# Ledger of designs, part 5: peptides against a protein of PDB entry 6J54

Target 1, 223 residues: chain A of PDB entry 6J54
Amino acid sequence: NENLFASFIAPTMMGLPIVTLIIMFPSLLFPTPKRLINNRTISIQQWLIQLTSKQMMAIHNQKGQTWSLMLMSLIMFIGSTNILGLLPHSFTPTTQLSMNLGMAIPLWSATVFTGFRYKTKTSLAHFLPQGTPALLIPMLVIIETISLFIQPVALAVRLTANITAGHLLIHLIGGATLALLNINTMTAFITFTILILLTILEFAVALIQAYVFTLLVSLYLHD
Target 2, 42 residues: chain B of PDB entry 6J54
Amino acid sequence: QFQFTGIKKYFNSYTLTGRMNCVLATYGGIALLVLYFKLRSK

## One batch from the design tools (peptide)

Design b1_p9_1_s4 (made by RFdiffusion4, then SolubleMPNN; from b1_p9_1, 7 letters changed)
Fold by OpenDDE base, seed 2:
Structure b1_p9_1_s4 (fold): chain B 223 residues (1-223), chain C 42 residues (1-42), chain A 9 residues (1-9)
Amino acid sequence: as target 1 above (223 residues)
Amino acid sequence: as target 2 above (42 residues)
Amino acid sequence: LILEALLLL
């Protein structure tokens, strides 16, 4: 059991947390553009950022578009860390709930507070769905308030669970393939094929989870 | 546009202001209840 | 809420 979770232990070297370096590493992969026409890789990155920004900010008003930089940085960070985490023997910070809560809670709080500050009427009205029967109003308001407070937790847990589960599956199937190499080569080949398919899926999941995380944070702004 | 008269004008589930007032009323009621029980226990 | 629920799956 401990071997399954060994990859999720925060790495330290000589008592110093190397996690900080791991967290900072993705930032090196995204250099700032200096030229109008950049390299193919940088241009593709910028194009993707522009597409994602346009897609995410299309929901927001002008005031919500002020969050574009933060949301884009968030998606790039989570996406890059998740993708890098699929490398063998790599540590993904996003597999730790503490980190995800550390991102989710402040961002959620900021979105909620900004909503209450600038659109108090709308924000308060969100606790009561339109057209609810009068007798159900108090209970529904209570449920909606509880739901609101669960949002940051759900946001963090979703990301953590999806990434962690993917890593566990890769590890388990990978271990199974190695074990079956000496037992039955044909079954080992099948499991290896499944592993490849799973890794491809996890690449997609890594990006999707990053997108979902940022999207939900964006949606909580309530424009 | 919903036309409400009387108390329904201020406390309705259809208008934005009505919804807000309902939410505030519910929170106020809960707060008063909590306060009542807190004061009663002491 | 429905979208959120779908995203949880």
Scores: peptide ipSAE 0.266, ipTM 0.852, DockQ to the pose 0.030
Fold by OpenDDE base, seed 4:
Structure b1_p9_1_s4 (fold): chain B 223 residues (1-223), chain C 42 residues (1-42), chain A 9 residues (1-9)
Amino acid sequence: as target 1 above (223 residues)
Amino acid sequence: as target 2 above (42 residues)
Amino acid sequence: LILEALLLL
């Protein structure tokens, strides 16, 4: 059982935490453009960033659009780390809840604080949904307040759980295929096919979770 | 669209200002209750 | 709306 979770241990080399280098590695995959006409890879990256930026920031005013750089960098970071984590024998930092909480809590707090600072009336009004029966107002305000504080936790846990579950499933199915190779080759082939399909799904999940994380941060900013 | 009179003008669940006031009143009430129990324990 | 979005996603 320990072997199952061994891949989620933060890697160290000679007692030094190499996890820092792993976290920094995705930044090398996205170099800053220096030319008017960049390489195809850079052009595609910029196009994707621009497309995602336009879609995500469409709900924001000019003040909210100042967050575009941060949100785009966030989605690129989470997306790249999640995709790189699907490489064999790789470590995914986003499988660590501490990592995701470290991102979620500050970003959430910043969005909430920004909302209270610039949209105080609207932000306070969001604790009470429109049309609430008068008798339910105090209870619902309390529930909405609790819900607000659950948001950063849910944001981090959602990302962590989805990525971790995907990795666990790949390891389990992969282990099952290896075990079945000497027992029943036909069943092993079926299991291997499932593994391939699962890995394809996990690539999609990796990108979707990055998008959802960033989108929710954006929505909290919009209030 | 909404016509409110009396207390409902300031405390309602339909207008933005009314919702804000309801939230503030709820927080104020909770704060007073906490304060009451804290002072009572002393 | 945000809560609903949070629950759906």
Scores: peptide ipSAE 0.258, ipTM 0.856, DockQ to the pose 0.032
Fold by OpenDDE base, seed 3:
Structure b1_p9_1_s4 (fold): chain B 223 residues (1-223), chain C 42 residues (1-42), chain A 9 residues (1-9)
Amino acid sequence: as target 1 above (223 residues)
Amino acid sequence: as target 2 above (42 residues)
Amino acid sequence: LILEALLLL
């Protein structure tokens, strides 16, 4: 069953890791604007970034708005890597849990630490919901503390699982379609239709997961 | 506005300060329990 | 609010 997971192996050439180049490649797709009136593609990109930035930063104060560059770069990075991952025979770095944990843990830690630094009282009070009966306070504080530590894991696993599952489904249904071409043409056509619909869905999922990841990081910052 | 008197003024689930104190008291209690069990062995 | 948002997403 090595063929099923072959697309998730980190690629190397002559013993050198190509993964670094693959991760850096999306940066070439977003050039910095040089003109007052840019190309249509750059103008659309800027428009999308402006819209998403306005939506993401609407919940933040002036100090939180300083994170706008980090959050916008994060959503562009994850979104672009996820979309590029849908190309045939491509390697998607975001399918690697190690990479997603490497993003989630530091960002989560930074948001939690920032919360404790600037809003200590509110952050500590967040471990206890308002109006909790006195007898349930110790247990609920423990549960809320555990919930906090699950957040970075859930953030990384959600992204990894959704992108990986999508790639596996496309591979399996694509393989089934090829196998059924010579057995039953009608069923192969149905399976192929499902494959097309699934591929369209995965484009949407790729963008949604990038947005959700960034939104949750932003929400943890805001508390 | 909630009016609390006595110990409820400092430890309540409605005020921000009260909630904070409850959380700190819970963590303090857990820390003392862990310390007790650690010192119990030697 | 975070828990609610995390649960909904």
Scores: peptide ipSAE 0.230, ipTM 0.853, DockQ to the pose 0.030
Fold by OpenDDE base, seed 5:
Structure b1_p9_1_s4 (fold): chain B 223 residues (1-223), chain C 42 residues (1-42), chain A 9 residues (1-9)
Amino acid sequence: as target 1 above (223 residues)
Amino acid sequence: as target 2 above (42 residues)
Amino acid sequence: LILEALLLL
């Protein structure tokens, strides 16, 4: 079991933290444009960023649209790190709960505090749904308050659990395929096919989880 | 759309102001209960 | 909306 979780250990070389370099590496894949008509790859990247930005920020007013740069950088960071993490023997920083909590808690707190600062009445009223029977009001306010504090935990755990589970399944099925090669070639072929389908699924999950993480942060800002 | 009179004007689950006041009243009530039990334990 | 999003995912 120790060998199974070895891929989740933070890598170091000569006692130096290489984790910092791994976190910064995805930024090199998205260079800033310098021309009016850019290279085809850069043009496609900008087009995708513009499309995702328009979709995510459509629910926000002019004040909320100020967060567009931060939210787009967040989705690009999480998405790129998750995709690069699917490379063989790679380390994904987003498999670490500490990393995801380090992103979730500050962003969540910022959205909650901005809501209380600019829309105090609406933010306080959000703890009580409209049309609630009078007898249920105290209990429902308590439940909604607890729900608010669960949001950053759910945000971090969702991302960590989905990415970690995907990596774990790829390792387990990959290990089973290698073990079955010397026992039964037909069953090994079936498990290998499952592995390929699973890896394709994990590519989709990696992008979806990045989108959901950023979308939920933006949704909390809508207060 | 909703017209309320008396106490229901300030404490209701339909208007924005009414919902806010209900939330504040709930938090105030909980704070007073916690304070009461802390003072009673002495 | 937030509760529905959290519950469905």
Scores: peptide ipSAE 0.266, ipTM 0.847, DockQ to the pose 0.031

Design b1_p9_2 (made by RFdiffusion4)
Fold by OpenDDE base, seed 5:
Structure b1_p9_2 (fold): chain B 223 residues (1-223), chain C 42 residues (1-42), chain A 9 residues (1-9)
Amino acid sequence: as target 1 above (223 residues)
Amino acid sequence: as target 2 above (42 residues)
Amino acid sequence: FHLSLVHFL
């Protein structure tokens, strides 16, 4: 069991933490374009960023679209770190709840304070759903207030749990496949097929969790 | 657009202003209850 | 709608 969780320990080199280098590594994969017409790789990257930007910012007005740079950098960061984390013997920073809380709490607080600053009436009215029966108003306002404070925790835990669970399943099924190679080759082949399918699923989950995290931050901003 | 009269004009769950006032009234009521129990315990 | 979908996932 100690070997199972070894991949989630923060790596060190010569006693120095290299987590900072791992966090900064994805930024090297997305260089800034310098020409009007770039090579195919950069053009595809810019095209994907523009498509996701247009899709995610479609619900925002002109003031909300000022957050486009922040949201696009966030989705690219989380998505790239999650995909790179699926490489063997790699460390995924997004498996650390402390890191995800470090992203969720400031972004959540910024959206909430921005809402109260520029849309005070709408933000206060958001605690009461439209059309609520009069007798349920006090209880529902309390529930919505509690729900608001749970949002940053749920945002961080969702990302951490999904990525961590995926890694654990890959390790467990991978270990089972190796153990079954010496017992029954047919069963080992079935388990190996499941491992491949699970790995493909985890690539999809890695992108979906990045999208969901960024989308929820965007939705909290728009309310 | 909804037309309300009397107290329902200021406290309703359909208009933006009405919803805001209901939320503020709820928070004010809770604050007064907490203050009451704090002063009672003192 | 989006919040309900994310809650389901």
Scores: peptide ipSAE 0.093, ipTM 0.833, DockQ to the pose 0.027
Fold by OpenDDE base, seed 2:
Structure b1_p9_2 (fold): chain B 223 residues (1-223), chain C 42 residues (1-42), chain A 9 residues (1-9)
Amino acid sequence: as target 1 above (223 residues)
Amino acid sequence: as target 2 above (42 residues)
Amino acid sequence: FHLSLVHFL
């Protein structure tokens, strides 16, 4: 199955990794508007950014809304990389767990430390749910502490697993369709239909995972 | 809504301060236990 | 609701 996982290997050109260029490529797709009335494409992009920004920042206070730039850049980055990763022979950086951990751990740490710095009482109280029986308090505090440390890992693994699994399914079904074309055209048509539906689903998943990732980071910030 | 008296005023699972104190007490207890076993191992 | 969402996701 090495051929199936070949798409997840970091690409190199002439022995040099081109991952950096791939990671930077999405930034070129979102130019800053310089006109009062922009092109239709840019206007749609700005509208989407404003819509998502309003939605995500609605739960935050004014101090928390200072993170809007970072969170919006994060969702745009992950979303664009995930969508571009669905192109044939494209490398998706978010399929790499190291990449996602590299984003999740610092962001999680920043949110947790920010919470402890500005909302110490609330952050400490978060380790104990309201209404907990007195006898279960110590155990539940420990469990909640462990849960806190699992958050960045879960955040990274969720993104990695969903994107990777989607790519694998597309490759598997795509390969199956090609193989079945030589055997039975009717069955190949069925598998091809499934492939189309799956690709549409993966486009949705790509955006949802970007949203969920950013939303969870935002929620951790909100406490 | 809740009227607590005595120790329950400071250690409860309903008020913010009470929850915080419970968490701190838990961590303090764990730290003391760890310290005890560490000193005992020497 | 947000806590429930975090735990659900």
Scores: peptide ipSAE 0.058, ipTM 0.836, DockQ to the pose 0.027
Fold by OpenDDE base, seed 1:
Structure b1_p9_2 (fold): chain B 223 residues (1-223), chain C 42 residues (1-42), chain A 9 residues (1-9)
Amino acid sequence: as target 1 above (223 residues)
Amino acid sequence: as target 2 above (42 residues)
Amino acid sequence: FHLSLVHFL
């Protein structure tokens, strides 16, 4: 249904793509603190960032904690874009697989390269699970190698599929509620209740997917 | 923790070095097979 | 543990 997927078409204004402006917009929501004691909103925001940073970096050693800035920037970007995408008539760039692949592939390659550079022995050993029977070693090494290359694809597809499916479902049920208002008010009320519950779920999914995406990148870095 | 002797010392699934050697051996074997078929096709 | 978590997620 063309009308169903119309919300996922890249918006253009005067023939120029506004996608670049939409992608940059979340950055305006996170201003840098200038005062020792900031506003209440900025203080809460910084507090949340510090909490998430402590949780994610607890797994890493001192060298791995150098990636904290990039990982926190990533989770804030994906999280903010996903939350903003839940606004009516908004376009979410994270619904585009091309964008998510564009983020996943470089980050994955960087983590893999960093692993092979500083932990060559451990990284090579990860292609063989510990305690594998001798006869299954060649097969498992091949499978693990294939699994490595599927990681960036799975990372991007997971984010894209979850966000896209949520948006589609909200649009479908939202359209159904409006259509049912003219047919039966009782059924429309039921569908409206489902819509509210689904929107709450999508807020959670939006944050969880941002966290999972960043966490997996972090785990690939940790090896 | 594990004491291995002979070939098992270098090729085992429990030690880090042993696992690394197994991985390298498998890649080397695949590379040799590919090379064999490539040379055979010529 | 981390490897198992990666496969689970």
Scores: peptide ipSAE 0.077, ipTM 0.834, DockQ to the pose 0.027
Fold by OpenDDE base, seed 3:
Structure b1_p9_2 (fold): chain B 223 residues (1-223), chain C 42 residues (1-42), chain A 9 residues (1-9)
Amino acid sequence: as target 1 above (223 residues)
Amino acid sequence: as target 2 above (42 residues)
Amino acid sequence: FHLSLVHFL
């Protein structure tokens, strides 16, 4: 139905795509601090960034900690875009698989190549789990190789599917609630309650998916 | 910790070097098989 | 552990 998927169409203004403006908008929400004592908003943002940075970079060595800036920018970008996408009549760029693949494939490739560059022996050894029976070694190496190449696809699809499914579910339940208001008010109230709970869940999912995406990229780097 | 002798020293699933060699051997075997079939088809 | 986590997530 055109009405169901209309929110996922790239918006245009006077024939010009405004997707670029939407993608750049989250960056305006995180200004760089210039004062020794910042305002409350910037202080909270810095605190959150430091908190997440400490958690994610704790597993990395000094060389891996060089990726801290990129990983923190990634989680902030995905998280902010997902949250902003929950606003009414908004377009969420992360619902587009092309965007998520565009992020996942380069980041995955960079982590894999970095691993092979600096820790070739360990990276190659990861294709075979320790203690594998000798007869299963060839098959398991093949499976692990396939698993490696599925990682960027799984990373992108996970984010796309979760955000898209959430938006669709909100629209469907919301539409059902409006339709039921004229038929049975009691059932409409139940559906409306479910809608509220679902919206709260989607706020959590929006942040969790940003975290999981960044965490998995970080874990691939640590391998 | 693990003392392997002979072929097991180079091809084992317990040591880092052994696992690496097993992986390389697997890839090499697959590459040779693919090469064999490609050359045979011509 | 990390591999298992990657598969789970």
Scores: peptide ipSAE 0.070, ipTM 0.842, DockQ to the pose 0.028

Design b1_p9_2_s1 (made by RFdiffusion4, then SolubleMPNN; from b1_p9_2, 6 letters changed)
Fold by OpenDDE base, seed 3:
Structure b1_p9_2_s1 (fold): chain B 223 residues (1-223), chain C 42 residues (1-42), chain A 9 residues (1-9)
Amino acid sequence: as target 1 above (223 residues)
Amino acid sequence: as target 2 above (42 residues)
Amino acid sequence: LDLLLALLL
């Protein structure tokens, strides 16, 4: 069991936390453009940011679009960390529930408070769906209130569970392939094929989870 | 579009104001119940 | 939103 979860232990060197450096590393991959005509890598990055920004902010009005910088930075951070986490012997900070809660709770709180501040009537009205029978109003309001408080937890757990499960599965299948190499070459080949397909899937999941996390935060802001 | 009179004007599930008032009334009722049980326990 | 949440879980 220790071998299975060894990759999820926070790395330290000489008692110093390397996690800080790991979290800071993705920032080096996205340098700030300073030239009118940037390098191809930077241009591609800017293009991707613009595309995703247009898609994410399409549901927001001008006031909601003020959150564009924060949401785009969030998706890039989560996406980059998730992709880097698929490297061999790498540590993914997003597998730590504490980190994801640390992102989810403040962002969720900010969206909820922003909604109550600028759209008080609409925000309060969201606790009661339109057309609800009068007898069901109290119960439905309670359920909707509970649903609101589950949002940050669901947001954090979804990201953590998906990334963690993917890592575990890759490790298990990878370990199985190595073990089967000396037992049955045919079975090992099949397992290796599954590992490749799974790895491709996990790359997609890494990006999708980053997008979904950011999208849900955006939707909570939109109310 | 919706014409409500009397109590339905303030407490309805169709208008924003009505929905808001229903939510506030529900929270107020729950708060009063909690206060009642808290005061009763003392 | 609830349906999307259920699908994405």
Scores: peptide ipSAE 0.175, ipTM 0.838, DockQ to the pose 0.029
Fold by OpenDDE base, seed 5:
Structure b1_p9_2_s1 (fold): chain B 223 residues (1-223), chain C 42 residues (1-42), chain A 9 residues (1-9)
Amino acid sequence: as target 1 above (223 residues)
Amino acid sequence: as target 2 above (42 residues)
Amino acid sequence: LDLLLALLL
C-alpha cells in the first residue's frame, strides 16, 4: 500500500519544494507568438485556443467574455498538467485535493460574487425554479442553497478523483503485468494490452476533465 | 404575460421579482428561527 | 446545470 501511493507524495529535492517548479513547467510549453505568421506548431496551438475560446464563450455576453483569458489559461494549465502527469513516475499536482480546492473555491466565489454584484435580482431568483408550487418554495430554496455550496466541492473532487483513479489503475495493471510475466506470458500480454488501452483512455480523461472544470466555472459565471 | 394581484403580485414563482421576494422571505424566516432558538437557549 | 453536473458524475 505504501508503494501504491508513493507517486502521490509531494517531491522535494535538497529540502526545497520542487513542486513549485513542476507546477510552473507546463507554462514553458506554450510560448507567446511574436510574429504575424508563426511557426506551424504555434499556429496550431493558437488555432486550438481560439476554437475552444469561441465554444466556451458563446454562452456569455460581452461582459462575461472578459473572463475568456482566465478561463483559457485555466484549461491550458489543467490540461497540460494532467497530460504530463501520465508520464511514468511523474507527479501530477492536480491529484492533490488541496490544489484543486485552491483553484475551485476562489473561482467559484468570484463567479458567485460577480453574479450578486451585477445581476442581483437574477442571482437571487435562481434559488427558486420558475413555476414551483407555493407549498414547496421554502424547502426548494433550502436545497438550492445547499446545492450552491456543494458546487466548489464537487468541482474539486471530480477532477481529483478522476485523475487519481486513473493513475491508480495504471499502476495496478502495470504491477499485475510485471507479476504475470514470470507466471504466464500469454496472460501478461493480455493485461499489457489492457494497460495500453487504459493509458489512451486516461489521456482522453485528462483533457475532458480539464474542459469540464473550466466549462462548469464558466456556467457558474453565466448565472 | 402573467398578471397577479394582491399578495401573489409580490410573492410568486413565475416572475423575477416574485421569485426574488420568495427567496428573501425564506432566508428571513430561517434567520428569525435561528435567532429565536439562540435567544431561547440563553 | 444540476442535471448536467449529475451526468458528469
Scores: peptide ipSAE 0.230, ipTM 0.832, DockQ to the pose 0.029
Fold by OpenDDE base, seed 2:
Structure b1_p9_2_s1 (fold): chain B 223 residues (1-223), chain C 42 residues (1-42), chain A 9 residues (1-9)
Amino acid sequence: as target 1 above (223 residues)
Amino acid sequence: as target 2 above (42 residues)
Amino acid sequence: LDLLLALLL
């Protein structure tokens, strides 16, 4: 079992953490545009960012749109790290719960506090769904309060679990294919096909999880 | 618009103000209970 | 929102 999780250990070299470099690496993949008409790759990136930005911020007013930069940077960061993590022997920082909590908790708290600061009445009213019978009000308020505090945890765990599970599956199926090469080549081929399909799925999952993470942060801001 | 009179005007689950007041009342009640038990334990 | 959250889990 330790061998399965060896890929999730934070990499160090000579006692120095390489994780910082890994975290910073995706930023190099997104250069700042200098021209009005950029290269095809940069243009596609900018187009995708614009599309995602429009979708993410469509639910927000002008005040909420001030978060666009942060949310877009977040989705780009998580998405890029998740995609890069699918490379063989790559370390994905988003598989670390500590990192995801480190992102989730501040962002969640910021959204909640922003809500309480500028939309106090609405935020307080959110603890009580509309139309609740009078006798259920105290219990429901408590439940909603607990639910609120679970949000950052769920946010972090969801991302961590989905990415980690995907990596584990890839490793397991990959290991199985290698083991079956000398046992049954036909079965190995089938397993390899499954691995390919799974890898494609994980690419999609990587992007979806980044989107979901950012979307939920945005939704918490919207309340 | 829901037309509530009396206490229901301030404490209802339909209006924004009513919902807010209910939440505040709930938290206030919990706080008072906690305070009561804290003082009782001394 | 809660239903959406549940589906996303």
Scores: peptide ipSAE 0.206, ipTM 0.838, DockQ to the pose 0.029
Fold by OpenDDE base, seed 4:
Structure b1_p9_2_s1 (fold): chain B 223 residues (1-223), chain C 42 residues (1-42), chain A 9 residues (1-9)
Amino acid sequence: as target 1 above (223 residues)
Amino acid sequence: as target 2 above (42 residues)
Amino acid sequence: LDLLLALLL
């Protein structure tokens, strides 16, 4: 059983936590543009960032547009870490719930406080859905309040669970493929094919989860 | 679009202000209840 | 928002 979760242990070298370096590594893949016409890689990155920024920030007013840099950096960070985590024998920091909580709680708190700071009436009104029957108002307000506090947890757990489950599944199918090589080559080939398809799916999931995480933070900001 | 009179004008689930007031009233009520039980226990 | 949240898991 330990072998299944060995890939999720925080790596250390000589007792020193190298997780910090792993977390910082994706930043090297996104160098700052220094030229008017950059190389193809940077140009593509900027194009993607521009597209995602336009799409995500379209719902925000000018004040919300201030968060564009933060949200874009967030999606790039989570996306890059998730993709890098799919490399063989790599460690994905976003599989650690502590990492995701460390991102989710402050960002959620910032969005909630920003909402209460600039849109107090609307933010308070969100605790009561429009058209609620009068008798259900007290109970529903309580439920909505609880729902608010569940948001950061759900945000972190969703990302963690999706990425972790994907990694776990890859390991399980991969292990099964290796085990079946000496038992039945035909079935091993089938499982290997499934592994390939699963890997492709996990690449998509990695990007989608990064997008969803960032999008939800953005939506909470907009309220 | 909505016409409210009396208390419903200030406490309703349709208008923004009404919803806000309902939320505040609910929180206030809960706070008072908690305060009541705390004072009663002492 | 709640519906979107539910849709997004």
Scores: peptide ipSAE 0.201, ipTM 0.840, DockQ to the pose 0.029

